# Peptides against a protein of PDB entry 7UQJ, part 46

Target 1, 160 residues: chain A of PDB entry 7UQJ
Amino acid sequence: PELYQNFNITPPRGVLFHGPPGTGKTLMARALAASCSSDERKITFFMRKGADILSKWVGEAERQLRLLFEEAKKHQPSIIFFDEIDGLAPVRSSKQEQIHASIVSTLLALMDGMDNRGQVIVIGATNRPDAVDPALRRPGRFDREFYFPLPDVKARFKIL

## One batch from the design tools (peptide; aimed at target 1 K56 V58 G59)

Design b2_p16_3 (made by RFdiffusion4)
Pose (drawn by RFdiffusion4):
Structure b2_p16_3 (pose): chain A 160 residues (1-160), chain B 160 residues (1-160), chain C 160 residues (1-160), chain P 16 residues (1-16)
Amino acid sequence: as target 1 above (160 residues)
Amino acid sequence: as target 1 above (160 residues)
Amino acid sequence: as target 1 above (160 residues)
Amino acid sequence: SLEEERAAARNELLAA
């Protein structure tokens, strides 16, 4: 941490995995979760699938998001993987409902808002990156974007 | 206050930060929140978002808004910051749930019934200005609209 | 009434001020209430909003609306003004609450209960006219309309 | 829809 405090830099803590289906996005997330449970320093892994937080009560989805990010603050070494994040956080439109744009606005305020979110890495895997809200694809929340392509010749050889 | 009485004008008590993502809106609100807590006279910063207002009970979300504005009047030199305000206050629509139009109506009534001395300032950052209700964007509610643009060369040089 | 009852032209049961925001609709009702700054028993003015009637309870909103109308009948020549009548009477649908729907179901029955010898006029204001419930715009209700447009050049000169 | 189910749940709470 002194190497990042040597400058006035904060580490990148957000990655958006994107590419075609079957290219290794969830596999890489699974390997990262298995590696986080065997290095004997507790990096807590939080797994979230799509719109797992959707509820029929008003304001319970934003409350579940706030609780997920808070429990991530309780244990500093924690990771949040959002599988199929284009179903949880679509582009905010006036035509669709307000539960969707309200979830996206809560996720924006919880990733880079007024309060610091802590040492929480946020990973989102998507097949449709342009269905993710464009305010979620900027540094401070999903700094990096890893494109997982269909494998080339040498990569197919290695996979096989 | 005599200058604002000599000319028969009321000081603006509302600002709407708007601009592209990552252009300085939450940063300015964070710098103003740090400037509220330093000097010989204290300004109280009230930070809010859609999660700690929306409730599942009838008449509880508007009661939380009223408690916010009453508590800010109590600590009378005050700032209220609503981040991602288009999620808290969308454009009123009959095709939506009634809780969002009821929040926008309560917010319009509480802003039209403030101290009328420049004591409670209300600052909102929407990232998208068209999504916010036009009744909130008229002078009397959010008087000023600060456009935080993408920086030009001299501004990029100063930021770097 | 000695003059206007000679010709049998009935006064309106419901007059609707509608227009863009900031066009002076609240000013006209405030100026008519300053024309109620006159002696008592003539042009009693009631200033209500789409809020401060609707409550947590199930009967105080309709009981209070029936009482407002009864006090309006008690002082014979009287005017009831509903500012932001889309806050009190939104569109009834299946995303609508039950308390607002019953407020509309009582306001309609109170406007049809108003006698033909028109001595209570109900003026209502809105910035979004096709968001008030369609039933109050039927004949025998809010049927005469006043459109308040944005000002033209001479009107902006007089305002300045 | 989900908004219809949310509004129906608020009506049930109002009836409680």

Design b2_p16_3_s1 (made by RFdiffusion4, then SolubleMPNN; from b2_p16_3, 7 letters changed)
Fold by OpenDDE base, seed 1:
Formats: sequence, structure tokens, C-alpha cells
Structure b2_p16_3_s1 (fold): chain B 160 residues (1-160), chain C 160 residues (1-160), chain D 160 residues (1-160), chain A 16 residues (1-16)
Amino acid sequence: as target 1 above (160 residues)
Amino acid sequence: as target 1 above (160 residues)
Amino acid sequence: as target 1 above (160 residues)
Amino acid sequence: SLSEERAERLNEQLRE
């Protein structure tokens, strides 16, 4: 609330950072966490990689997501940063559909279950917003999208 | 050569960018490519993720690495950026040793086979330099290491 | 010269990196130093904070700047990176004018005194280019400016 | 962390 009250902004449940690899999505998420922290009010920053959640927690990924959201709620104000979120919730392709569907469903439910008054921000970073399940990009989830342009390589060329 | 000859610099075969996630390693690699490019001399930037080479090209990863290095050599001056290089060449743990050993061996051979006069720079980025095979970190390979500190969150707070 | 001769670029005496805090200015300066260094020719990287030069060397700051430039000249090729250069050379506000004027004048003289054939690059980083004395931003000094955009902070504020 | 110490050393080596 307060983080967004100062901006008269409805706290998004989720923000999607998208743009080419190495555009500073992760750096920006960390910078937000930093800039919004003070000596009086530290924001707890949780980082998870989408691929790591799938690879390390095959069969337990749902439980690990629940625990992450519980921990983030316990340590409010907090930011949950999902790096490479397209790795967690790839667009449903037929072959791995069931396991991915359950994890996606869990993440959807967790985002839907967030109290709008909670001081938990979820940031998903992806290089492929179109590879993220459209259900995650709906209002009340990752309903705000932020494009990270490549640092204009041409702009750099003009300067050097 | 020329980029480094002008500096009387032996072109490193490889530079290891290491540091916590989201410290801008990929952004820096892109920025280097941009800053070293001009209208007259464009540096070709090749980006590959370690995990993508393993996952997409199981059994063909070695061939794909060879093709990448050939293409980089064809398009000199060039930068090959391996994002998450620890995903390509994890420290040899006993269980997946054979497939990883062959890919690591291929990358070693490719780096060793680079003409010191070549205008190809290899940048490997990792969050876990200790998870990269020590053989890759030897002279003539990733023999230069560059640490990307977390942007001092405190320094950011003082500046915002 | 040689650094820039390869690019058909007049060696700037100074490059101003400007942009919001944590946009990777310092990271870029370090990565440039790293990428341009090799086993045969190491670029010596000198880092100084503007505020540190003022705070630690009150009354000796001018001498310390001279020594820094002499040392950089001795260890060519070199990069002098002034982090937070607006701390060294704030736009002349009336109250601290005399001490700042002398330090600014010293830095101007040092940059003006650089042999155009010297392999010393001066990089100044600031979050506030308008807070840097305009005299430092003239041709032959920090005459090249490089903007480090935040990944669109406006888009962030609209999204957050 | 060992990475921070290496970073500090690299930063020191870059300062030298």
C-alpha cells in the first residue's frame, strides 16, 4: 500500500518485466527493492528462477511456491522476483502439459489469493512474454507489463 | 587483434563475468559489444545460454558449439557471450559426467583452437564461478575474471 | 589515441556517463577496463569518488588530483573513473564556491593538459549531469556523454 | 562470501 499510495497507484499483484536478454530486468528489480528500502523499512527481496523451481523441485514445485509466498507474506514488505518466469509457466505445449498445468495453476491461485492490501509485489522477468501463459497476464496477476528495451546499441555507437 | 593490438593487449580468449544474479553481466556484455562497435566496424554479438545449448541440443551440443565458433570467426570482429556458462560446463559431478565431459571438452578445444590473432572474444557469464569447470578458467581460456558486485543497495539509496 | 584510432574516433579526453543511479555506469566503466585489458597490456583502472576526494582531501584535493593524473600517465594505458563526479565539481552554488572553484579549475587544467596522444581515458559518472560544471562538459574535456537510461522508469511508475 | 572476497580482490586489482 504505502509504496504505491505515494504514487496513487493500485498495488499490482504482479508486474511483468519483459525485454531482450541483458536489458537489466533483474538489475531493475533489485534496484526497486533497494530504492524502496530505507533504514526504517527494509524490503525483503526473494529471487527464484523459473527453471530452477521446475528442475530442483520436480513434484514439489507447488509446495515450494506456496512456501515462497508464505515467507514473502511473513517478511512484508517484500518483492518476489521470478527470473525467467517463462520457465515456470511456459505456454501449454501438449507434451509436458500436466506438470506445467499444476504449477501454473498454483501460481495463479497464489497470485489470486494475495490480499490487495498486502505489501508483496511479484515481479516476473522474461525475454519471451508470449511464452508466458496468458492466464498469468490477466488483471490481478501480471497485469502490468514493463518493456525493457535493449540499450540502444546505436545510441552507444553515436556516443563513442 | 586490432581492438587489442591498438592497446598492445593480447586478446583474451575468454573473460569470465561472475557475480550475483542481476548484476548486469549480460547488459555489460551487450554494452561492450555496443561500445566497441562503430559504423565502420560492427562487432557481431553472439549470445547463447548454457542451459539452452544443453537442453535444446542434447547430443548435438558439440556440433552447435563448433558452428557457433565458426560463425563468430566468419563475422569477425565478434563477441561470443555465453550466458549462464555454468549451465554448459558444470563442475564434473559423477552422475552426468559423460555428456557434460564431452561438451566441456569441445568448448576447451574450441577455446584452445582460437587463433590468438582472432578478433573473437568469448565472454562467459555465471553467478557461480566455482560451479564452472576449473579447466575453463585456465590461461588461454577464461583466464580473465570480472566480478560484478551487487549494486550496493545502500549506495543506491543514498543516490535516489 | 590508439584505443580510438581503431574506431576512427578522436580520443575524447573525457566521457561523461550519466543516468539514474544503478544504471550500470560504474559497472560499464569497469567492464570497459576489463575488456580492453589483456595479458600483454593491462589497462590500469583508477577509481575515485568525487565525494571522497572532497571529504578526505579537503585542502589537498588539488594535489591528489594532480598525483592521480600523473600516476595514470605513468601507468598508461589507463582509465580514470570518477564516480559521482558531480560531487567533485558541483555547479557553482554561492556558498562553497571558492574551494570547489579551485578543484574544478584543477580538473579542467589536468584535462586540458592531457596530451591528445596519451592513452589515458577519463570517465566521469554522474546521476546529475546538470549538476556538473558546464566547463567540464566542453570539447576536449567530458565532450562525449553517454546516457544510461533506466529501463524506462516512467514505464515503471506507470506500471507500479 | 567467497565471491565477494574475490570481488574485493578484483576490485583491488583493478584499483592497482
Scores: peptide ipSAE 0.000, ipTM 0.325, DockQ to the pose 0.060
OpenDDE base, seeds 2, 3, 4, 5: peptide ipSAE 0.000, 0.000, 0.000, 0.000; ipTM 0.181, 0.231, 0.239, 0.227; seeds 2, 3, 4 fail the geometry check

Design b2_p16_3_s2 (made by RFdiffusion4, then SolubleMPNN; from b2_p16_3, 8 letters changed)
Fold by OpenDDE base, seed 1:
Structure b2_p16_3_s2 (fold): chain B 160 residues (1-160), chain C 160 residues (1-160), chain D 160 residues (1-160), chain A 16 residues (1-16)
Amino acid sequence: as target 1 above (160 residues)
Amino acid sequence: as target 1 above (160 residues)
Amino acid sequence: as target 1 above (160 residues)
Amino acid sequence: SLSEERAELLNKRLEE
């Protein structure tokens, strides 16, 4: 409850942080994790990079994702932060290898399998929201999106 | 307790943020302060620049440090952030003026004098960790170090 | 063309980043440099600290500024980032030594002397925009200003 | 530096 209240998120919703490189997406995710952690309630923060899951665990990426979600569930309340999630979850329609399609399907199933009573939040960061499989952006998954604008003149004045 | 638990730090440990200029060290310190601050629990954030303490308070730098730590203790939970701490605490082995040696000794004593029951965290930022007195980097002082890499294109994608 | 288009800046205008210490001004400048740098087009990033130009080059600060602008012009497209520009260009009306007045006049002349066909952008960062000489903030100089707010808790949760 | 490597390792552990 408190974790999701602190984020103003209803479980099991994921949050997609999108915007240009250097806009503070990862910093925000870490800051949120720290802010929701009290003496009474430590939040476990898991961070993974999409490309690292693919490159380090060729043929085991699905298993690594399952293990990550299991560990996050074991260590509730928890945040799973995927940096560069577009590297993990490229659009299925791209002629990307069958491997990426399997990983996307696994991540979809893991997000859909999250119990609303669970205290796990998933945050994905990307510079390319259009490169993320639209299936991940549906309700019950990354159904909340936050744009991190370039601090161009206008975007900063909108934040101010 | 809470502040140190939020940072996963055992008191009275300081944290050294080091890395090239403009890597977000100060931003991170502020972000951590903000993240641990709730409506119920405001963290007081004290910021000082090492060179400013030396230049503005010639002969009073030790007193200013004492007052800073006293004020931080009075306004618990609190963070003391030293920007450019290498300017305040240059290596003793450098034939630097007796003034700098006195300031380093005062800072050491203040950090060592922090009660574990206190809710004060000290963060130092430097671009030159090797220019910081090794005595400051001992257990009970700045005994945790975080490298802030240059946001090169790749490192940004690692930070983001 | 492309550099200025990427920044949405018409040459030869400078940009003033202002806001409290540690709000990410320097990180942003580096960010912009990295984002505008492609494999085909590397941007050269020059960084100077205002106080360092004054302290390291007493009596030569004007020459160092000239050399910096010449080097930036030689290595186009380029960004010149002045950290703590208020240290370099204090308000002329301040009874600051004739040295500072000369440095300010040199910087003004250098910015005014930038050819619109040049691919040099100047970014100044300050915590004290009111301490910067108003002459630097005129059209053709630092004629665009960006406020960097503190990442307060509320602003972060509003962005989220 | 050894300090940078340690700090990178610590950052990596905070990422794990």
Scores: peptide ipSAE 0.000, ipTM 0.258, DockQ to the pose 0.076
OpenDDE base, seeds 2, 3, 4, 5: peptide ipSAE 0.000, 0.000, 0.000, 0.000; ipTM 0.196, 0.190, 0.161, 0.213; seeds 2, 4 fail the geometry check

Design b2_p16_3_s3 (made by RFdiffusion4, then SolubleMPNN; from b2_p16_3, 6 letters changed)
Fold by OpenDDE base, seed 5:
Structure b2_p16_3_s3 (fold): chain B 160 residues (1-160), chain C 160 residues (1-160), chain D 160 residues (1-160), chain A 16 residues (1-16)
Amino acid sequence: as target 1 above (160 residues)
Amino acid sequence: as target 1 above (160 residues)
Amino acid sequence: as target 1 above (160 residues)
Amino acid sequence: SLSEERAERRNEELEK
């Protein structure tokens, strides 16, 4: 709340940063974490990659997500940043689809279980917003979206 | 050459962007592509992920790398950006090590085969420079390294 | 000169990078320093924060600025990057205004004293270009301005 | 953006 209330923004439980690769989504998330962190109020920045949730957390992804949200709540105010959240999407195998569905279901439940009173912001970054499960984009989840355009080629060209 | 010769910089065949996640490595690569692209001289920006080279190009990774370098040469001036180039690094399996070694060997050969006269710049981005094969970091390859520090937390706080 | 002449850019004595926080101003400055540095021609990158000039250099800010410019000249080609150059601006206290005025006056004199033949580029970054003293934005000083847009202003505007 | 246009305009005025 306060992190966003200071922006006069109704705190989205989740924010989707989307745009072409290398438009600074992750940079912005870190920048927000940094800009909101004072000496008196340190914001804890948690970062995970969607692909790591699937590949490194094989068989424990759901548990690790729960632990992440608990740790973020414990260290509030916090930002949980999911880089490449579309990387939760399965590779074209039925088994991977099932694993994806379970992990996404867990993430949905965790986001739905977040009190609006918590100082935990979830930021998802993707290059493919359409590859993000529509359920994650519903109100109370990643319900705010930030497009990250490519820096305008023309503006930088006049510079160089 | 000209892109860097305009800087009076001996064109590194490859540039390694390294630093913590979300320090804008990919943003910078796109920004460089944008800043060097005029209406008269469009720079073609090719982007690949290291993990995609291993996972999406299973059995064709070497061929796809060759095609990428040929296409970049055809569309010069060009930037080839390898995001997460450390994702070429094996998972700790003998089979993945062998696939990694083959792909890295191909990339080495492609970078070594680049004429210093070509207007193709290769940018590798990693969060883990030490996970990048030392052979890729040798002269004539990713022989220049740019560290992307985290934006200092204190600085951004005063401005928001 | 050559650093910019190679860009076919009339070398601004100073370049103002402005735009919202986290748009990659500091990142760009470092990347420019990096992209301009060859094995034959190492560009020395000097970075200072506007707030540090006031706070860390209390009573010696003018001297430290002079030393910085001398060191940059000695190690040319060089980039002096002032992050948060608006942080030279006083908080609304008469004493801080006087200190600011003195430091700004020194910076003006240093920038005016730079030969256009020197390979020293000064980059100022700010999130608040209007908070930068207009005198610093005059020809021969920070006379070129580069806007770093938020990746999709619309998306950031919806959250801010 | 308005800020971008202002920056461009200032740069164009200085190139004249």
Scores: peptide ipSAE 0.013, ipTM 0.384, DockQ to the pose 0.033
OpenDDE base, seeds 1, 2, 3, 4: peptide ipSAE 0.007, 0.022, 0.021, 0.007; ipTM 0.384, 0.296, 0.226, 0.297; seeds 2, 3, 4 fail the geometry check

Design b2_p16_3_s4 (made by RFdiffusion4, then SolubleMPNN; from b2_p16_3, 7 letters changed)
Fold by OpenDDE base, seed 1:
Structure b2_p16_3_s4 (fold): chain B 160 residues (1-160), chain C 160 residues (1-160), chain D 160 residues (1-160), chain A 16 residues (1-16)
Amino acid sequence: as target 1 above (160 residues)
Amino acid sequence: as target 1 above (160 residues)
Amino acid sequence: as target 1 above (160 residues)
Amino acid sequence: SLAEERAEKLNEELEK
């Protein structure tokens, strides 16, 4: 928030970390949280995994998302980190997942409902940015994207 | 720097990154440096390795530390990253290392001499936090500590 | 191992990870080990640091290397990761280090003695590929090299 | 170590 305010940047409501597995997306999110927190101002870091929201709370995933955003708002300044957000927010065009469509709609509404004056940042991490609903990648949502390259893809292809 | 100034937060003089080897401590320090740098405000990142300071500059390690801190102060905002800081600053209770005791004392004095208004952050990385002199871990020095767990195999399977 | 078996690729006997410090070389090696391990097939990951092999086992470094390779062979499939391999295997042309020349010769012999049918992969990490003995970089040894670039500052600007 | 425990607690507090 203040980081962006000082740069005349509207704080992104959401940031998408994308790139291959093990590129440090989760590590970066945690480090950002820790770097923004001081003794005087603790950042509350919330971590959820997309697959866990679906699997642990079948039929309650939407409620759990609402509760998470409410709790994050209560404990401002805060970061909500979604690991494997593609597990939560698969592309709506995938015909099978009516349940996912509802969860995606809830997440969209929650991100849209975030007052830009709120000190809540959402970070999504995925290995499959194309598997994330494009609606999440619009301005006021995950409008900033960060590619975590594998240390040279050629490096993997030579190891593999 | 700006992150802390904006929050009325006294930037920690030092942060200790600790955890098993290959947990991304150095990667994180570099990532923090560039996350805090913009096109308008470049963070200067200084990296030194504890063992290199001892081995390359036998008898000059203290002078090299002073020069490093002066250069970091000259190129504010800056981060000084000590990789393997346990190699530079072993626990004073180890009776053998009078040379190390002097280097530790110099580092302590340099960290204490950092004006809180200075835009210099010190990051130490170690695999052995208990091998670092406890005096370095006091308020106004490495007063913040971050554990880098081994990405639990389960955490990696969750990232893949 | 399985990764290579599935692709009919002869696993490289050795892979050299090179690039600036803190580019995630060690993290990648660990990530590869865990990605290749399943519940059915655990990869055993051995980590050694080049400087530690020299300093901890003065006069026994060769024996410790042999024991390491024997243990890795016993616990197949396995990865041997040498962090800072330039500390273990400096260029032979450096006249000063007869001790290093013997250690390098032992490592060469061990890598040459690795049966390609063995499920042991060797990964060396260095910040100084030119400081590594060219003999180690020949086919059947560290015949594959991967540059770990600093995460481009541009990749970080997307994070902020 | 106490630092690992503190940082595990910090990480656990961050995971909560």
Scores: peptide ipSAE 0.000, ipTM 0.277, DockQ to the pose 0.066
OpenDDE base, seeds 2, 3, 4, 5: peptide ipSAE 0.000, 0.000, 0.000, 0.000; ipTM 0.212, 0.211, 0.153, 0.205; seeds 3, 4 fail the geometry check

Design b2_p16_4 (made by RFdiffusion4)
Pose (drawn by RFdiffusion4):
Structure b2_p16_4 (pose): chain A 160 residues (1-160), chain B 160 residues (1-160), chain C 160 residues (1-160), chain P 16 residues (1-16)
Amino acid sequence: as target 1 above (160 residues)
Amino acid sequence: as target 1 above (160 residues)
Amino acid sequence: as target 1 above (160 residues)
Amino acid sequence: PRELPPRERVDVEPFP
C-alpha cells in the first residue's frame, strides 16, 4: 500500500469483462474466486447474477444494492462480481421504467459517490457492453475493460 | 443581506450541476462538503440519494423529504446535495408509478416554501439534465445550472 | 349577478390554467386572491395544492375535499384554486395508487354535485395538461381553458 | 382510522 501511497494514486478497482459468448468471462471470474479462497488472506467474493436485486416493493432493489455494497465495506478484502451486468444496469432511458434508471443511479452513487466505497473490487461480465450505462464505464467505476475475444490459432491450440 | 434588498432580488438557493461523466460534479460537492466543516461558522451538509428516500409504505417517501428539509431548516446555514437527481426526480409521466410524480411534487412544494433568505442551499448533480423535471429546472427552484464541461487544454494541463 | 343573470350565461364550474413553466399561472391566482383582499361574503378564495390534502389515512383526503367544497358552498360566492392539479388528480390507470384514484372519484362527484346557479368556481393550474385525469376535462367539469404561453417581445419588455 | 396497503412495483422484469 506504500507503493500506491508513494504517489497520490488509488488502485483501479473496476473491470468490465466483455466479449462474445463462450470466451471465458465467467470462467475467469470463477478462477479468480477459487484463487481468492486459497491464498489464506480473506478476499470475500460476492456473486450477483443479473438483476438478482429486483423486487416488487418500492425501494427494495436500491436497498439490496446498498446492503450488498455495505456488507462489502464490513469486510475490507471483498470482491463483487456482476454476471450479465447489462441486465442489471441498462442505459438509462426515459421510455422504460424508473426501477431500472433508479438502480443505475444507485449503482453510480455507490461506486463513485460522496462516500468512499472501500477496498471493493467490482467486476462486471457482459456480452453487450453498449447496453451498459455510459456513466458506469469511466475511471473510478469500471476503470478497465478487458475484451475477451474469440481465440486465435495459438489460443485455440492451447485451449484444446 | 442589504445588497439583496437594495435591488429587489432573492439570492439563488438552488444549483444544478450537469455535465459529462467524470468532469467534476461529485468532486466539487465533496470539496464543498469539506469546506462546510472547517471554518469559524459552520454550514451543515446533508447528503441524499434515491435509496434513503424511496419507501414501500404510502406517504413515507414524501415524509422523508419533509424531514430532510425541516432538519436542514433547523440547522439553518445548510447545504442539501441530491446526487443523481434524475433518479430521484424524473420527468413526471402518467405511464410511471405515482411515487415518482409524488416525489417530484413534494420536492417542488418544499423548494417553493424554503426560508427565502439564502439559508438552505440545494445542490443537485444529474449527469443528464433533460431527464430532470422541467418544473424543477425553472428559476425559483434550481436557479443556477453549472455546466461542467470536458476540459480543454489549459484545464487538462492544470488537472494533470 | 344582477347584471350577468339577465342574459342566461352560466359561469364555469371548472376553469383550467395550463401552459409552460414560469409563465405566470400562480401569479394570476395570487392576484385574484389579492382581489379577494376585499370585504367578506364576496369572492372567498381558497388556495390549495396537489399536496396538503392527500394523507396517510384513507378518508381524510376525501373527507377534507368534501369539507373544502362544503365550506365553499357555505360562503356562497366562492372560488377554489387548485395549484398543481396534476398532483391532486393524476391519470387513473393500473400503476396508479388507490388514494389518488379515490380523490379523483370524489372530486368528480363533487363537481357534478355543484348546482346550476354558479356561485362556486373551481380554478385549477397545471404545467402538463394531458397528465390530469381525462374525466375532469369532460363537459360539466374543467372545460374552459386558458393557455399561458411564453411571452412575446412586447410582453417581455413589460415584464422587464 | 384505516391505512392503505404498502406500495408495490408493477411489471417487474429484468432488462432483456

Design b2_p16_4_s1 (made by RFdiffusion4, then SolubleMPNN; from b2_p16_4, 9 letters changed)
Fold by OpenDDE base, seed 4:
Order: C-alpha cells, then sequence, then structure tokens
Structure b2_p16_4_s1 (fold): chain B 160 residues (1-160), chain C 160 residues (1-160), chain D 160 residues (1-160), chain A 16 residues (1-16)
C-alpha cells in the first residue's frame, strides 16, 4: 500500500533496491511498475543492467544512457530499472578506468536533470549498496533505499 | 495440462502474456518451455527483450530479428520469448521513430511467415497489451492472450 | 545449510543447475550468491546467458569469455552464472558451426584454468543437461549437478 | 536449446 501510493505520488526519485541476489529485487521493481499501471495510467518499464551498458557500449555508454532517459521521458509515466547498478556506477577509485568515471558522471547528470523531466522513476537494484558510487545515493538521486532480506531457507525452497 | 497439450499440439502461434510486471510472465514462459520439453522432444527457448533489440541494434534490429527466427527454425521445436515486447513493438503512432516502425514491420512479416515454418512458438510478454501494436495481436500472430494477475501481497512476499 | 557451506568451502567448481525453465535456477543461483555473501565476504555475481555470447560477439565471444573470467578473478570471491549454458555450449556435432566449437573450447580452457585461479565459482543453468557439451560436465568443470524439479501445479500457481 | 538474449553483464555485487 505505502509503496504503491508513494510510487504513484512521488516526484522522479531514484529508489535503490538493495539486498542479496535472488531476493526478488528485479521482480519487485517489475511488480511495482505493474501495480502502478492502471487502465488510465499505463507506466512504461525500461530495464537495463548496469554492466550491459559498460560492456556493450564501449565509447557509447554515455549516449545510450542519454537515449534511455529521453525514451523514458517520451513514454512517461516511466520507470527505468537499472538492475545491478553497481556494475554501472561502481565506487569511484583511482584504479577505475576513465570509462566508468564518464558513465557515472553521465548518470549523475541525468538523475539531477529529472526533477524537471516529468514522471520518470529510476529504480536501481544492487546487491551491494556500498559498491555504488556514494554520489548516486545523495538526495535527488537514489535517495530512497529498500533492503531486500534473504528469504528464509523455506521461502527459497518454495520459490524452487 | 491444457496449456501443455495446447502447446504441444498448436501450430506456430503467438502467445501474449500480459499483466503486471513481476507476475511471473518470464518465469511462466520459461516454465512452459520446460514443461513442453521431454526426453523425446527437446524444445529450444530463445529469450529476447524488446527494448534490447531497439537499443543494441540501431540499424540492425530487423536483421537480428530475422536471424533470431532463422535460428529458432534451425533449432525447432523452438520457443521465442520476447520479454517486454511493448518495448519492441509499441503501438504505431505518427510520433514513433521510423526505426520502431521498421522493426514492427519485420516482426509482423516474420510471424506471418511462421505458418509455413515448422514448430516455432512465439511468446510475447508485456505489462501493457494495449501498448503493443494491434497488428501483432491479430490472428496468426499473438492471437492468444494470457492475463497474469498481480499476485496478492502475500504471494509477492512469498516470492521475495 | 549444506549448499551454503559447500559453496563457501568448495574450490572453483562448476555447478550445473538443470531442470525445467521456471524452476527457479536463476533465482537460486542468485540466492546462493547472496547467502554466500556476508559483511566480511562480499561475493561478486556475474550473470551471462549462453546464447548472448554466441549472438552478440560474433568473432569476439572467446575474448568476452576470457574478459569475464578475468573480471570475475579481479572481483573474487565471485560467481559466474551462465544462464542457459546449453545455448553457449551445445553438444558438439559435425553439423555445428566452427564458432560454437571455438567458444566451447575457450570455456573448457577457462574452467580448467580455475583450479589455480582463486575463489571463482561457475554456475551453469540449463533446462537440458543432455544438450550441454559432455566435455563441460566432466570433473573440474560442471562436475556438480542439481536438478530443479517442476514445482507442482500449485507451486507454479503460487509463483504466478 | 534455450537462446537467452545478449549478455546483460549483471554484475550482481552481493550486498555486504
Amino acid sequence: as target 1 above (160 residues)
Amino acid sequence: as target 1 above (160 residues)
Amino acid sequence: as target 1 above (160 residues)
Amino acid sequence: KEYYPPLKRVDVKAAP
């Protein structure tokens, strides 16, 4: 209820889903996108995986991020789901390739540009929130965090 | 039982799985592909995401669709699962880029070409059947539709 | 418990998850990656799909596999999850394109090279273990196999 | 044979 209401009423904010893999982050991000879709309000769900943007778009990742946000804006209300966002925006270290730094900078700029950009919600899923660049976890970006606990062994066995 | 029997006996038909995200459409499409696989009849499952074909293959999406259908035919009996097919084949509007129109036209032609082309089932998953080009929802294409209701909050919590 | 302990204590071994699609193989691989992650021991999970390596990287699939294993080693302890590994390493037949044979040979060499290469676990998911090249199912490669039975119709309906 | 769509490098870095 609260997540649904918050999702329908919240300005374009980044939501970080974090928790162990297989805890249903991708499923929940999807389920939220759906529960927010009505006959009157059809939400467009965009899914990207962080490391796909890095590995597929050598030299174009920044452009592909821009295009994604533009497409999400064209199809608003929209949800952009970055699965494994820690693969896209790892913590900035002196050992990181300049490519990662450029992609992170582009994502930061795109998120900061959302306040003026309609009904686009960004969901990041990560298993490691501390492996995400802290700049992405600031207010106006991924400023909401939801922890997905490991399902109990019984719950895992019921999903099997 | 009926879905299994219908899946084994049905000519190459498109099946549209629609319903809220996280309702297990992708999981069901996979489960169906498996339940239709026996020791005697090994089904090949091909998964694509609609928005992946658009974004990754600028200028080659049509070729990649053709190659996908050819590969599915080579590995028949086959299932092609288009996850988020609304991202690949959005409703034709005058506001759509020519790229989307070309991809939709290619997918239409490939689906129409299946009646003569062996045991290839196409499953489209969408959260928004009305965001899929109506031409894809015609007989001989995605002519069967299955609604996936939101799992109750308890069922979502059991999947989490 | 045993899977968790075995996962923490097991040398770099390939684990084959096999069973019908939708039986939670991908979810379990993720849940295992998560359950093996503690505050002290953050596991990096890499997901690849077999058919993706074949179709995206015509002429580079071998290089991409090498880069994946190098990256997994850089981020150790790591799990490499190959979803639908039968799409990457189909049974060798005289009818297979040389491309598949080269990719399989590269994956074999990379798996054989893991015994000396840190805490990298490889999980392959397949719906058809018999469609996977038997060379991958040998000791030191995917030498452990876990069958995922079809959830009963009630369990499938509870996942839906 | 299952054909999965092109490699989403899903670097699921596991939570601490």
Scores: peptide ipSAE 0.008, ipTM 0.173, DockQ to the pose 0.087; fails the geometry check
OpenDDE base, seeds 1, 2, 3, 5: peptide ipSAE 0.006, 0.006, 0.000, 0.000; ipTM 0.377, 0.314, 0.375, 0.373; seeds 1, 2, 3, 5 fail the geometry check

